# Peptides against a protein of PDB entry 2AZE, part 97

Target 1, 148 residues: chain A of PDB entry 2AZE
Amino acid sequence: AQECQNLEVERQRRLERIKQKQSQLQELILQQIAFKNLVQRNRHAEQQASRPPPPNSVIHLPFIIVNTSKKTVIDCSISNDKFEYLFNFDNTFEIHDDIEVLKRMGMACGLESGSCSAEDLKMARSLVPKALEPYVTEMAQGTVGGVF
Target 2, 101 residues: chain B of PDB entry 2AZE
Amino acid sequence: GRLEGLTQDLRQLQESEQQLDHLMNICTTQLRLLSEDTDSQRLAYVTCQDLRSIADPAEQMVMVIKAPPETQLQAVDSSENFQISLKSKQGPIDVFLCPEE

## One batch from the design tools (peptide; made by RFdiffusion4, then SolubleMPNN)

Design b1_p17_3_s3 (from b1_p17_3, 6 letters changed)
Fold by OpenDDE base, seed 2:
Structure b1_p17_3_s3 (fold): chain B 148 residues (1-148), chain C 101 residues (1-101), chain A 17 residues (1-17)
Amino acid sequence: as target 1 above (148 residues)
Amino acid sequence: as target 2 above (101 residues)
Amino acid sequence: SSITTRVDKFRGSLVIS
């Protein structure tokens, strides 16, 4: 019946929306874990050193990383007010945002790949509110995506 | 019947989405609290050592870009063109190089 | 705004210590 067809269309729409929200939530969780883990790491490090690192030795979030071969020639054009930059490379480059950097640093405890050690999973769970722990567990197991 | 089944599915999906929204609200709240915590923001940094662990400056040139919010970044990485364009609306952009170890 | 300065290999950029 037409009514059933309409409901099926709506069902599919809602499923897709939920899937998108699930993806968004996973990313938010990863960000939360990464940020908290980074802060925790640095706090501990500064306590051990009994002082903060030199100001020019650290980069505060947010930031972007660009890397390329040391052999790559880069031409840079900058506006007087430094509002505009133009970089021309003679070879390929990579761009990474700060979240990706944190993930590669292990700050997300490997949760981003759905492959966590028991220790990493424990850390990840400890960095989120209680209500999010089951979701973190599902992410670690690669079982996210089901309707809950 | 089919209609009843679909109706039930939609109801279940609604409940699932509500639960999802709730979790997202919790998560966004935590992120907001983190962003509003001065001490956390002070400690939200990476070091050159961290950057070297991602891309070794011995092999790669590593550039750090600090840009204000809403900065436009356009990148072209093709056989014909390799380019990055940055356009800020709110302030100057700072660029740093990560030195070798 | 216009691009007014061209540099090679980040001449003038700050090096992270």
Scores: peptide ipSAE 0.027, ipTM 0.875, DockQ to the pose 0.040
Fold by OpenDDE base, seed 3:
Structure b1_p17_3_s3 (fold): chain B 148 residues (1-148), chain C 101 residues (1-101), chain A 17 residues (1-17)
Amino acid sequence: as target 1 above (148 residues)
Amino acid sequence: as target 2 above (101 residues)
Amino acid sequence: SSITTRVDKFRGSLVIS
């Protein structure tokens, strides 16, 4: 009947929304782990050095990275107030946000690809509240995907 | 029947979504706490060595962009056009080049 | 010993109105 059809549409809508939220949650977890791990690393390093790094020797979040071949020619147009930039390259480039950089640095403990060693997984779990630990475990095993 | 089955499915999906929302709230709370902690933000940085490890300046030019929130970024990377456009609404954009060594 | 340097690799850096 029409009622059943309406409910089927709603069911599909909710399934899609849940799927999206699952992806969002996983990303949020990865961000949390990466940030906390980064902070922990730097805190430890500064403690060992007994001083913070020079101000111009570090790049604070947030940032974006663009990389291209050293041979790539780049033309740049900049507004007077530096509110607008236009870059033209003569070859391909890559863009990475700070989160991706942290992931590539291993700050997310390989959880993003489900490639966690036992030590990595231990670290990842230690950087999230208890309520999130089961989800971290599922991410590491690659078993996230179903509704619960 | 079909109606009863669908009704039950919707209830189960509602419970699942509520659980997800709860977990997301926990996670966003943690991220907010990090953002509100000045010491954590002071320590939220990467080094030149970090960047060289993921994009070696010996082979790749690494450009760092620091832009205010809500800055618009548009990129085109096709065989015929390679372009990045940045438009800020809240302040100037700063761009740096990472040294090779 | 700075991690970053002002970009000077760009060709034809123009200031637009």
Scores: peptide ipSAE 0.027, ipTM 0.879, DockQ to the pose 0.033
Fold by OpenDDE base, seed 1:
Structure b1_p17_3_s3 (fold): chain B 148 residues (1-148), chain C 101 residues (1-101), chain A 17 residues (1-17)
Amino acid sequence: as target 1 above (148 residues)
Amino acid sequence: as target 2 above (101 residues)
Amino acid sequence: SSITTRVDKFRGSLVIS
């Protein structure tokens, strides 16, 4: 019946929306874990050093990084007020946001790639509210995707 | 019948989505709390050593860009041109170089 | 504003210490 066809279309739409939200939730969880883990690491390091790092020795979030070969020639044009920048490279470059940097640093405990040891998983779980722990476990197992 | 089955499926999907939204709200709240906590923000930093661990300045030049919110970033990476354009509306953009050592 | 200064490599950048 036409009514059933309409409902099946709606069903598929909702399934797709749920899938998108699942991806968004996973990213949010990774961000939370990465941020909290970073803060925890730095707090511990500063306590051991008995002092904070020099102000100009650290980069606070948010930021992006651009990397290219040291052989790459870069022309930079800057407005007087530094509101505008134009970089011209003679070769390829890479751009990474701070979240990606944190992931590569292991701040997300390898959860993003399924490379999560038991210790990493324990850490990850400890950095989220209790309600999110089951989802973290599912992420580590690669079993996220079902409808609950 | 089929109609009843589909109707039930939609109700279940709605419930599932609501549960998902709830989890997302919890997560978003945690992130907001982090952003509002002064001590957490003070400790939310990376070092040059961290950056060297992912991109060695011995081989790669590593540039750090700190820009105000809503800054426009345009990047072109093609055989014709390699370009990054930044346009801020809320303040100056800062650029830092990560030293090799 | 507009871009008014062209420099080789970087201008006004800081080396992180």
Scores: peptide ipSAE 0.026, ipTM 0.874, DockQ to the pose 0.040
Fold by OpenDDE base, seed 4:
Structure b1_p17_3_s3 (fold): chain B 148 residues (1-148), chain C 101 residues (1-101), chain A 17 residues (1-17)
Amino acid sequence: as target 1 above (148 residues)
Amino acid sequence: as target 2 above (101 residues)
Amino acid sequence: SSITTRVDKFRGSLVIS
């Protein structure tokens, strides 16, 4: 009885760990797809334009985005060495990391929400190693959750 | 029996976890390759048009923050306080406004 | 052309209309 109880505890522990790893893997896959898709898009765009964009016309990763209403008043204090910033807003704001921005741009092909067209799914699969393709398919179908 | 069943379950879970670990290793390797590729990093950028698609500057002010690693970001968003604090220890922080056009 | 305007030029208060 005690032995069975110990094993049940261990079983639950492993199940939870697997669940956590599944979530981590999904996020990593989305990042990989988003990054590769972004690079691919930009490479193609530069080829079509026959030149790279001007240095000050693009924002390289990594970055953070802060957005708020245009009507929001912002007080900004900056240290002389630019090591410290303080922003005070008179209304709510939003913060987004670069990965979230890429997802919203569609760079993850809608895989993050399971909203993939056939073409989107094809693109997503093409941007990961073969071993990850089945998992991408499961993500698109929303069937990730069981233990395999 | 119950003991045998649990033992078998644990073995199966171990195998499943090993498979996950393998997939994660593959994935992290790919990400490292991207980070180490100079050309990929050069092409890892977004444009103002991209940012407008997320938050239109016609309606929203979009501020971009580029900071060195380990920069502290503290944010308070409540009815009483709306504040963002940035503190870097490895270099200057760059902040940009995305223009409407 | 430039994608951005540096915020440091707006040290103090920033109001965007």
Scores: peptide ipSAE 0.027, ipTM 0.881, DockQ to the pose 0.035

Design b1_p17_3_s4 (from b1_p17_3, 5 letters changed)
Fold by OpenDDE base, seed 4:
Structure b1_p17_3_s4 (fold): chain B 148 residues (1-148), chain C 101 residues (1-101), chain A 17 residues (1-17)
Amino acid sequence: as target 1 above (148 residues)
Amino acid sequence: as target 2 above (101 residues)
Amino acid sequence: SSITMLVDKFRGSLVVS
């Protein structure tokens, strides 16, 4: 009947919303792990060195990166106040945000691709609250996607 | 019947969504704490070595762009044109190049 | 290592290698 049809539509709506939230949660978890892992790494490194790095040797988040072949010619036009930049390349380039950089650095422990060693998974779990640990495990196993 | 089954499914989905919402709230809270912690922000950095690790320094150059919030970024990457445009409204944009050293 | 500010070093065309 019409009532059943309405409920079926609502069911599909909720399923899609849940799917979207699952995706969002996974990304949030990866960000949390990556950030905490980065901070932890740097804290340890500074402790071992007994000093912070020189100010011009590091880049603080947030940032984006642009990479291209070293053979690529780049024309850069900059306004006097540095408010405007224009880059012209003679070949293709790539843009990545800082989160992607952290993932490629391994700061998310390979969780983003389900490529976690036992040590990686242990690290990932240690960087999230207890309530999130089961979800981290599911991410590592690639079993996230269904309704729990 | 079918109606009862659908009704039950919706109740179960509601419970599942509530669980997700709870987990998301926990996660967002943790991220906010990180953003508010001065020491964490001080330690939230990457080095040139890190950047070189994500792209072969022998083949690729890496530029780092730090721009104020709400900076407009437009990129065109096609056979006819390769361009990046940055426009800030809240301050200067900084661009860095990691040396090969 | 030291990060180079592009603004300070380059104006116009940049060839990395």
Scores: peptide ipSAE 0.041, ipTM 0.891, DockQ to the pose 0.036
Fold by OpenDDE base, seed 2:
Structure b1_p17_3_s4 (fold): chain B 148 residues (1-148), chain C 101 residues (1-101), chain A 17 residues (1-17)
Amino acid sequence: as target 1 above (148 residues)
Amino acid sequence: as target 2 above (101 residues)
Amino acid sequence: SSITMLVDKFRGSLVVS
């Protein structure tokens, strides 16, 4: 009886660990798709334009974004060496990492929400190794994370 | 019995975890390849147009922050105060504003 | 709410260590 109880505890621990790894894997897949899609988009755009964009018109990864209402008053303090910044807002703000920006741009093909069109799913599958395609399909269908 | 069933379940979970580990290794390898590819890194950028697509500068102020590794970011977003603190250890922090047009 | 983050988390988005 005690042995069974110990195994049940272990089972639950493993299930939780697997769930965590599933989440990590999904995020890794989304990152891979988003980055590859971004690179592909920009490569195509530069080819069409026959030149790269002006250096001051682009922001290379990595970066973070802070956005707030235009009506928000922002006070900023900067150290002399620019090693320290302090921003004070009089209203709420949002912070987004570059991956989230890419997702909102559609670079992850809507896979992050499990609401891919047929075209988006095709693109997503094309941007991952063959071994990951089944998992991408499951993500699109919202079937990942089932009980083992 | 119960013991046999649990033992079998644990074996199945182990196999599932091993499969996940394998897939994760594939993913991390792909990401490393992207990071090591000079052309990919050169092309890993967004434009102001991209930023406008996620937060309209007509209504939102969009600030872009590029900071060195190990930079600490502390954000307070509450009814009491709204604050962002950035502290870099390795170099200067660059801040950009996305223009409305 | 208060959030503490490291920029390395963002840089790690491209390369997972």
Scores: peptide ipSAE 0.021, ipTM 0.864, DockQ to the pose 0.256
Fold by OpenDDE base, seed 5:
Structure b1_p17_3_s4 (fold): chain B 148 residues (1-148), chain C 101 residues (1-101), chain A 17 residues (1-17)
Amino acid sequence: as target 1 above (148 residues)
Amino acid sequence: as target 2 above (101 residues)
Amino acid sequence: SSITMLVDKFRGSLVVS
């Protein structure tokens, strides 16, 4: 019947929306874990050193990274007010946002790839509110995707 | 019947989405708290050592770009063109080079 | 180590090697 068909269309719409939100939530969780872990690491390091690092030795978030071979020639054009940059490379380059950098640093505890050790998972769980812990567990197990 | 079954499914999906929304709200709240905490922001940094860990420093050069919000980034990476264009409307863009050891 | 501002060092061509 037409009525059932309409409901089935709506069902599919909702399922797709849920899937999208699941992906968004996973990314948000990874960001939270990565940020908190980074802050925690740095706090501990500064406490151990009894001083903060020199201001010109660190880069605060947010940022992006561009990397290329050391052999790559880069032509750089900069506007007078530094509002505009143009980089021309003679070979390929890579761009990474700060979140990706943090992930590669291990700040997300390997949760991004489902490669958490028991200790990594424990750390990840400790960096999120209690309500998010079950979802973190599911992410680590690769069982996210079902309706809950 | 079939209609009842579909109706029940939709109701369950609605509840599931509400739960998901709740979790997302919790997560975004935590992120806001971090952004509002001055001490956390002070500690939200990476070092040159960190940057060297993401790419082999013996082979790769690493540039860091600090750009204001809403900065436009256009990148072309093809066999014929390798280009990055940055355009800010809210302030100057800073570019840093991570030094070698 | 100290981070180098690229704009201060390189305005034309940058060759690291």
Scores: peptide ipSAE 0.050, ipTM 0.893, DockQ to the pose 0.037
Fold by OpenDDE base, seed 3:
Structure b1_p17_3_s4 (fold): chain B 148 residues (1-148), chain C 101 residues (1-101), chain A 17 residues (1-17)
Amino acid sequence: as target 1 above (148 residues)
Amino acid sequence: as target 2 above (101 residues)
Amino acid sequence: SSITMLVDKFRGSLVVS
């Protein structure tokens, strides 16, 4: 029946939307874990040192990273008010946002790649509200989406 | 029948989506709380050591860009053109270099 | 170690426009 066909279309639409939301949720969880872990790390470090780091030795979020070979020639032009930058490279470069940097630092406890040790998983769980713990576990096990 | 089955499926999917929405709201709330907490903001930083662990300055030049919100970034990375353009409307852009040592 | 401004590194080659 036509009605059934319409519902099937809607079903597919919802399934796709759910998949998208699952991806978004996972990213949000990773961000939360990464941020909290970073803050915790730094808090502990400062407590141990009994002082904050030198002001110019740290970069506060948010930021992005651009990296390229040290041999890459970079031509940089900047507006007078520093509102505009133009970088020209003679070779390839990479851009990473701060979240990606944190992930690569291990701040997400390897949860993003499924390489989460027991200790990492424990840490990850400790950094999220109770309601999110099951999902964190699913992420670590690679079982997200298996309910559908 | 088929209609009944599909209807039930849609209801189940709706419930699943609502659960996801709830979890997402929790996450968003947590992130918001972090962003609003002054102490957390103060402690939300990386060091040169961190950056070196990601990309060794001995091999790679690492630039850190801090730009105001809504700054436009365009990047072209092709065989014929390697370019990054930044345009801010809310303030100056700062670019830092992580020292090799 | 400290973070240095890119402008310092590129002072000689930076073009202000």
Scores: peptide ipSAE 0.027, ipTM 0.883, DockQ to the pose 0.033

Design b1_p17_4_s1 (from b1_p17_4, 5 letters changed)
Fold by OpenDDE base, seed 5:
Structure b1_p17_4_s1 (fold): chain B 148 residues (1-148), chain C 101 residues (1-101), chain A 17 residues (1-17)
Amino acid sequence: as target 1 above (148 residues)
Amino acid sequence: as target 2 above (101 residues)
Amino acid sequence: WEALLASLKAARAALAA
């Protein structure tokens, strides 16, 4: 009885760990897809334009975004060496990392919400190694969470 | 019996976890390859148009912050104060604003 | 410490160019 109980505790621990790893893997896959899709898009765009964009017209990863109402008053203080910044707002703001930005741009093909068209899914699959394709399919179907 | 069943379950879970670890390794490797590819990094950018698609400058002020790795970010968003503090240890922080069309 | 308004404005101008 005690042995069985110990094994049940271990079973639960492993299940939770697997769940955590599934979440981590999904995020990694989304990052991979989003990044590759972004690079692919830009490569194609530059080829069509026959030149890269002006250097000051683009923002390279990594970055974060802060957005607030245009009417928000922002007071900013910066250290002499630009190592420290302090922003004071008179109203609420939002912060987004670059991955979230890419997701909102659709670079993850809607896979993050399980809202993939057939074309989106095809694109997503094409941007991952073969071994990851089944998992991408599961993500799109919302069937991730089971034990392999 | 119950013991045998639990033992078998644990073995199966171990195999499942190993599969996950393998897939994660593959994915991590792919990401590293991308980070090490100079051309990919050159092409890893967004435009003002992209940022407008998520936060229109007509309604929202969009500020882009490029900070060195391990930069500390502290944010307070409450009725009492709204503040963002950035502290870098590895280099200067760059701040950009998206232009309004 | 320095006010960032000028820097931010300059950055915006740079992106617009």
Scores: peptide ipSAE 0.031, ipTM 0.882, DockQ to the pose 0.029
Fold by OpenDDE base, seed 4:
Structure b1_p17_4_s1 (fold): chain B 148 residues (1-148), chain C 101 residues (1-101), chain A 17 residues (1-17)
Amino acid sequence: as target 1 above (148 residues)
Amino acid sequence: as target 2 above (101 residues)
Amino acid sequence: WEALLASLKAARAALAA
């Protein structure tokens, strides 16, 4: 009886750990897809334009985005060496990392929100190694919630 | 019996976790390859058009922050205090604003 | 500390170019 109880505790522990790893894996897959898709898009665009974009017209990863209402007053302070910045806002703001930006751009093919069309899914699958394709399919179907 | 059943469940969970670990290793390897590929890094960028598609400059001010690794970011977003503080130890921080339309 | 407005203005101009 006690032995069974101990094993049940361990079972629950492992289930929770697996759940956490599933979430982490999904995020890693989305990052991979987003990055590769972005690179592919830009490569194609540069080929079509026959030149790279002007250096100061693009923002390379990594970066952080801060957005707020256009009416928000921002007080900005910067150190002489640009090692320190301080921003004071009179209203709420949002911070987004580059991965979130890529997701909102559709670089993860809508896989993150279950809004993956057939073409999106095809693209997503093409951007991951073969071993990850089944998991991508499960993500698109929203069936990753269980332990496999 | 119950003991045998639980033991079998644990073995199955172990196999599932090992599979997850393997898949995660594949993912991290792919990401490392991207980070090490000079051409990929050159092409890993977004445009102002991309940012406008996320936040309309007509309604939102969009600021881009590029900071060296290990830069400290502190943000407070409350009714009494709205603040972002950045502190870099590995180089200068660059801040950009999207052009107005 | 210095005002960031000049720096941000320059950055905006660079992106617009």
Scores: peptide ipSAE 0.035, ipTM 0.883, DockQ to the pose 0.029
Fold by OpenDDE base, seed 2:
Structure b1_p17_4_s1 (fold): chain B 148 residues (1-148), chain C 101 residues (1-101), chain A 17 residues (1-17)
Amino acid sequence: as target 1 above (148 residues)
Amino acid sequence: as target 2 above (101 residues)
Amino acid sequence: WEALLASLKAARAALAA
């Protein structure tokens, strides 16, 4: 009985670890898709324009976005070497990682929310190695969580 | 019995975890390939139009922060405090504002 | 510490260009 109980505890630990790894894998897949899709989009755009965009018109990854109401008053202080910044707001703000920005741009094809059209799913699958395609499909269907 | 069942379950879970590890390795490999590809890194950018699509500058003030790796970020967003603190040890931090603000 | 306003304005101008 005690041995069985010990094994049950171990089972729960493993299940939890698997759950965590599933979450990590999903995030990695989304990052991969988002990055590849972004690169592909920009490559195509530059080819059509026959030139790259002006250097100061684009922001290269990595970056962080901070947004707040235009009515928000912001007090900004920086060190002389620009190694330290302090922003004080008089109202709420939002912070977005570059990955989140890419997701909101649709670069992850809606896979992050399981809201993929047929075309979105096709794109997503095309941006991952064959071994990952089944998992992408499960993500799109919202059926991730099963043990395989 | 129960013992045999649990033992079997653990073996199956081990196999599942190994499969996950394998898939994760594939993903990390792909991401490394992207990071090592100069052309991909050159093309890894967003435009002002992209940023407007997620936060309209007509309604929102948008700042872009480019900080070196391992930069510490502290954010407080409460009724009492609204603050962002950045501390870099590996280089200067650059801050940009979107136009039309 | 120094104010970031001037720097931010410059950055905005750069992005607008």
Scores: peptide ipSAE 0.030, ipTM 0.881, DockQ to the pose 0.029
Fold by OpenDDE base, seed 3:
Structure b1_p17_4_s1 (fold): chain B 148 residues (1-148), chain C 101 residues (1-101), chain A 17 residues (1-17)
Amino acid sequence: as target 1 above (148 residues)
Amino acid sequence: as target 2 above (101 residues)
Amino acid sequence: WEALLASLKAARAALAA
């Protein structure tokens, strides 16, 4: 019947929306863990050194990374007010988000790839509110969405 | 019957979505708290050593771009053109290079 | 538009300091 068909369409629509929200939630959790872990690392490092690092030796979030071969020729044009930049390369380049950088640094404890050791998982759980701990566990096991 | 089954499924999906929304709200709240904490923002940085661990400047040129929110970024990476264009509306853009390049 | 070579070099020097 037409009524059942309409409900089936709605069901599929909702399932897709839920899947999208699951992905967004996972990313938010990873961002939270990575950020808190970074802050914790730096706090500990500064305590051990008994001073902050030189201001020009660190890059504060947010940022973007661009990397290419050292042999790549780069031509850069900039507006007088520095509001506009144009970079021309003679070879391929890579762009990385700061979150991706943190993940590659291990700040997300390998949770992004499901490669968490017991210690990594313990750290990850300690960096989120209690309500999120079950979801972190599911992410580590690769069983997110199993109840759906 | 079939109708009752579908109706029940939709109710269950609604509850699941509400749970997800709740968890997402918790996450966004935590991130906002971190962004509002001056000490956390002071400690939210990476070092040159961190960048070298990802892309060694002995082999790769590493450029860091700090741009204001909502800066437009366009990138073309093809055999015919390799280009990055940045356009800010809210302030100047800063560019840095890793020192061991 | 102006070339940014000097600015890039300065930025590199600043990070090295």
Scores: peptide ipSAE 0.026, ipTM 0.874, DockQ to the pose 0.029

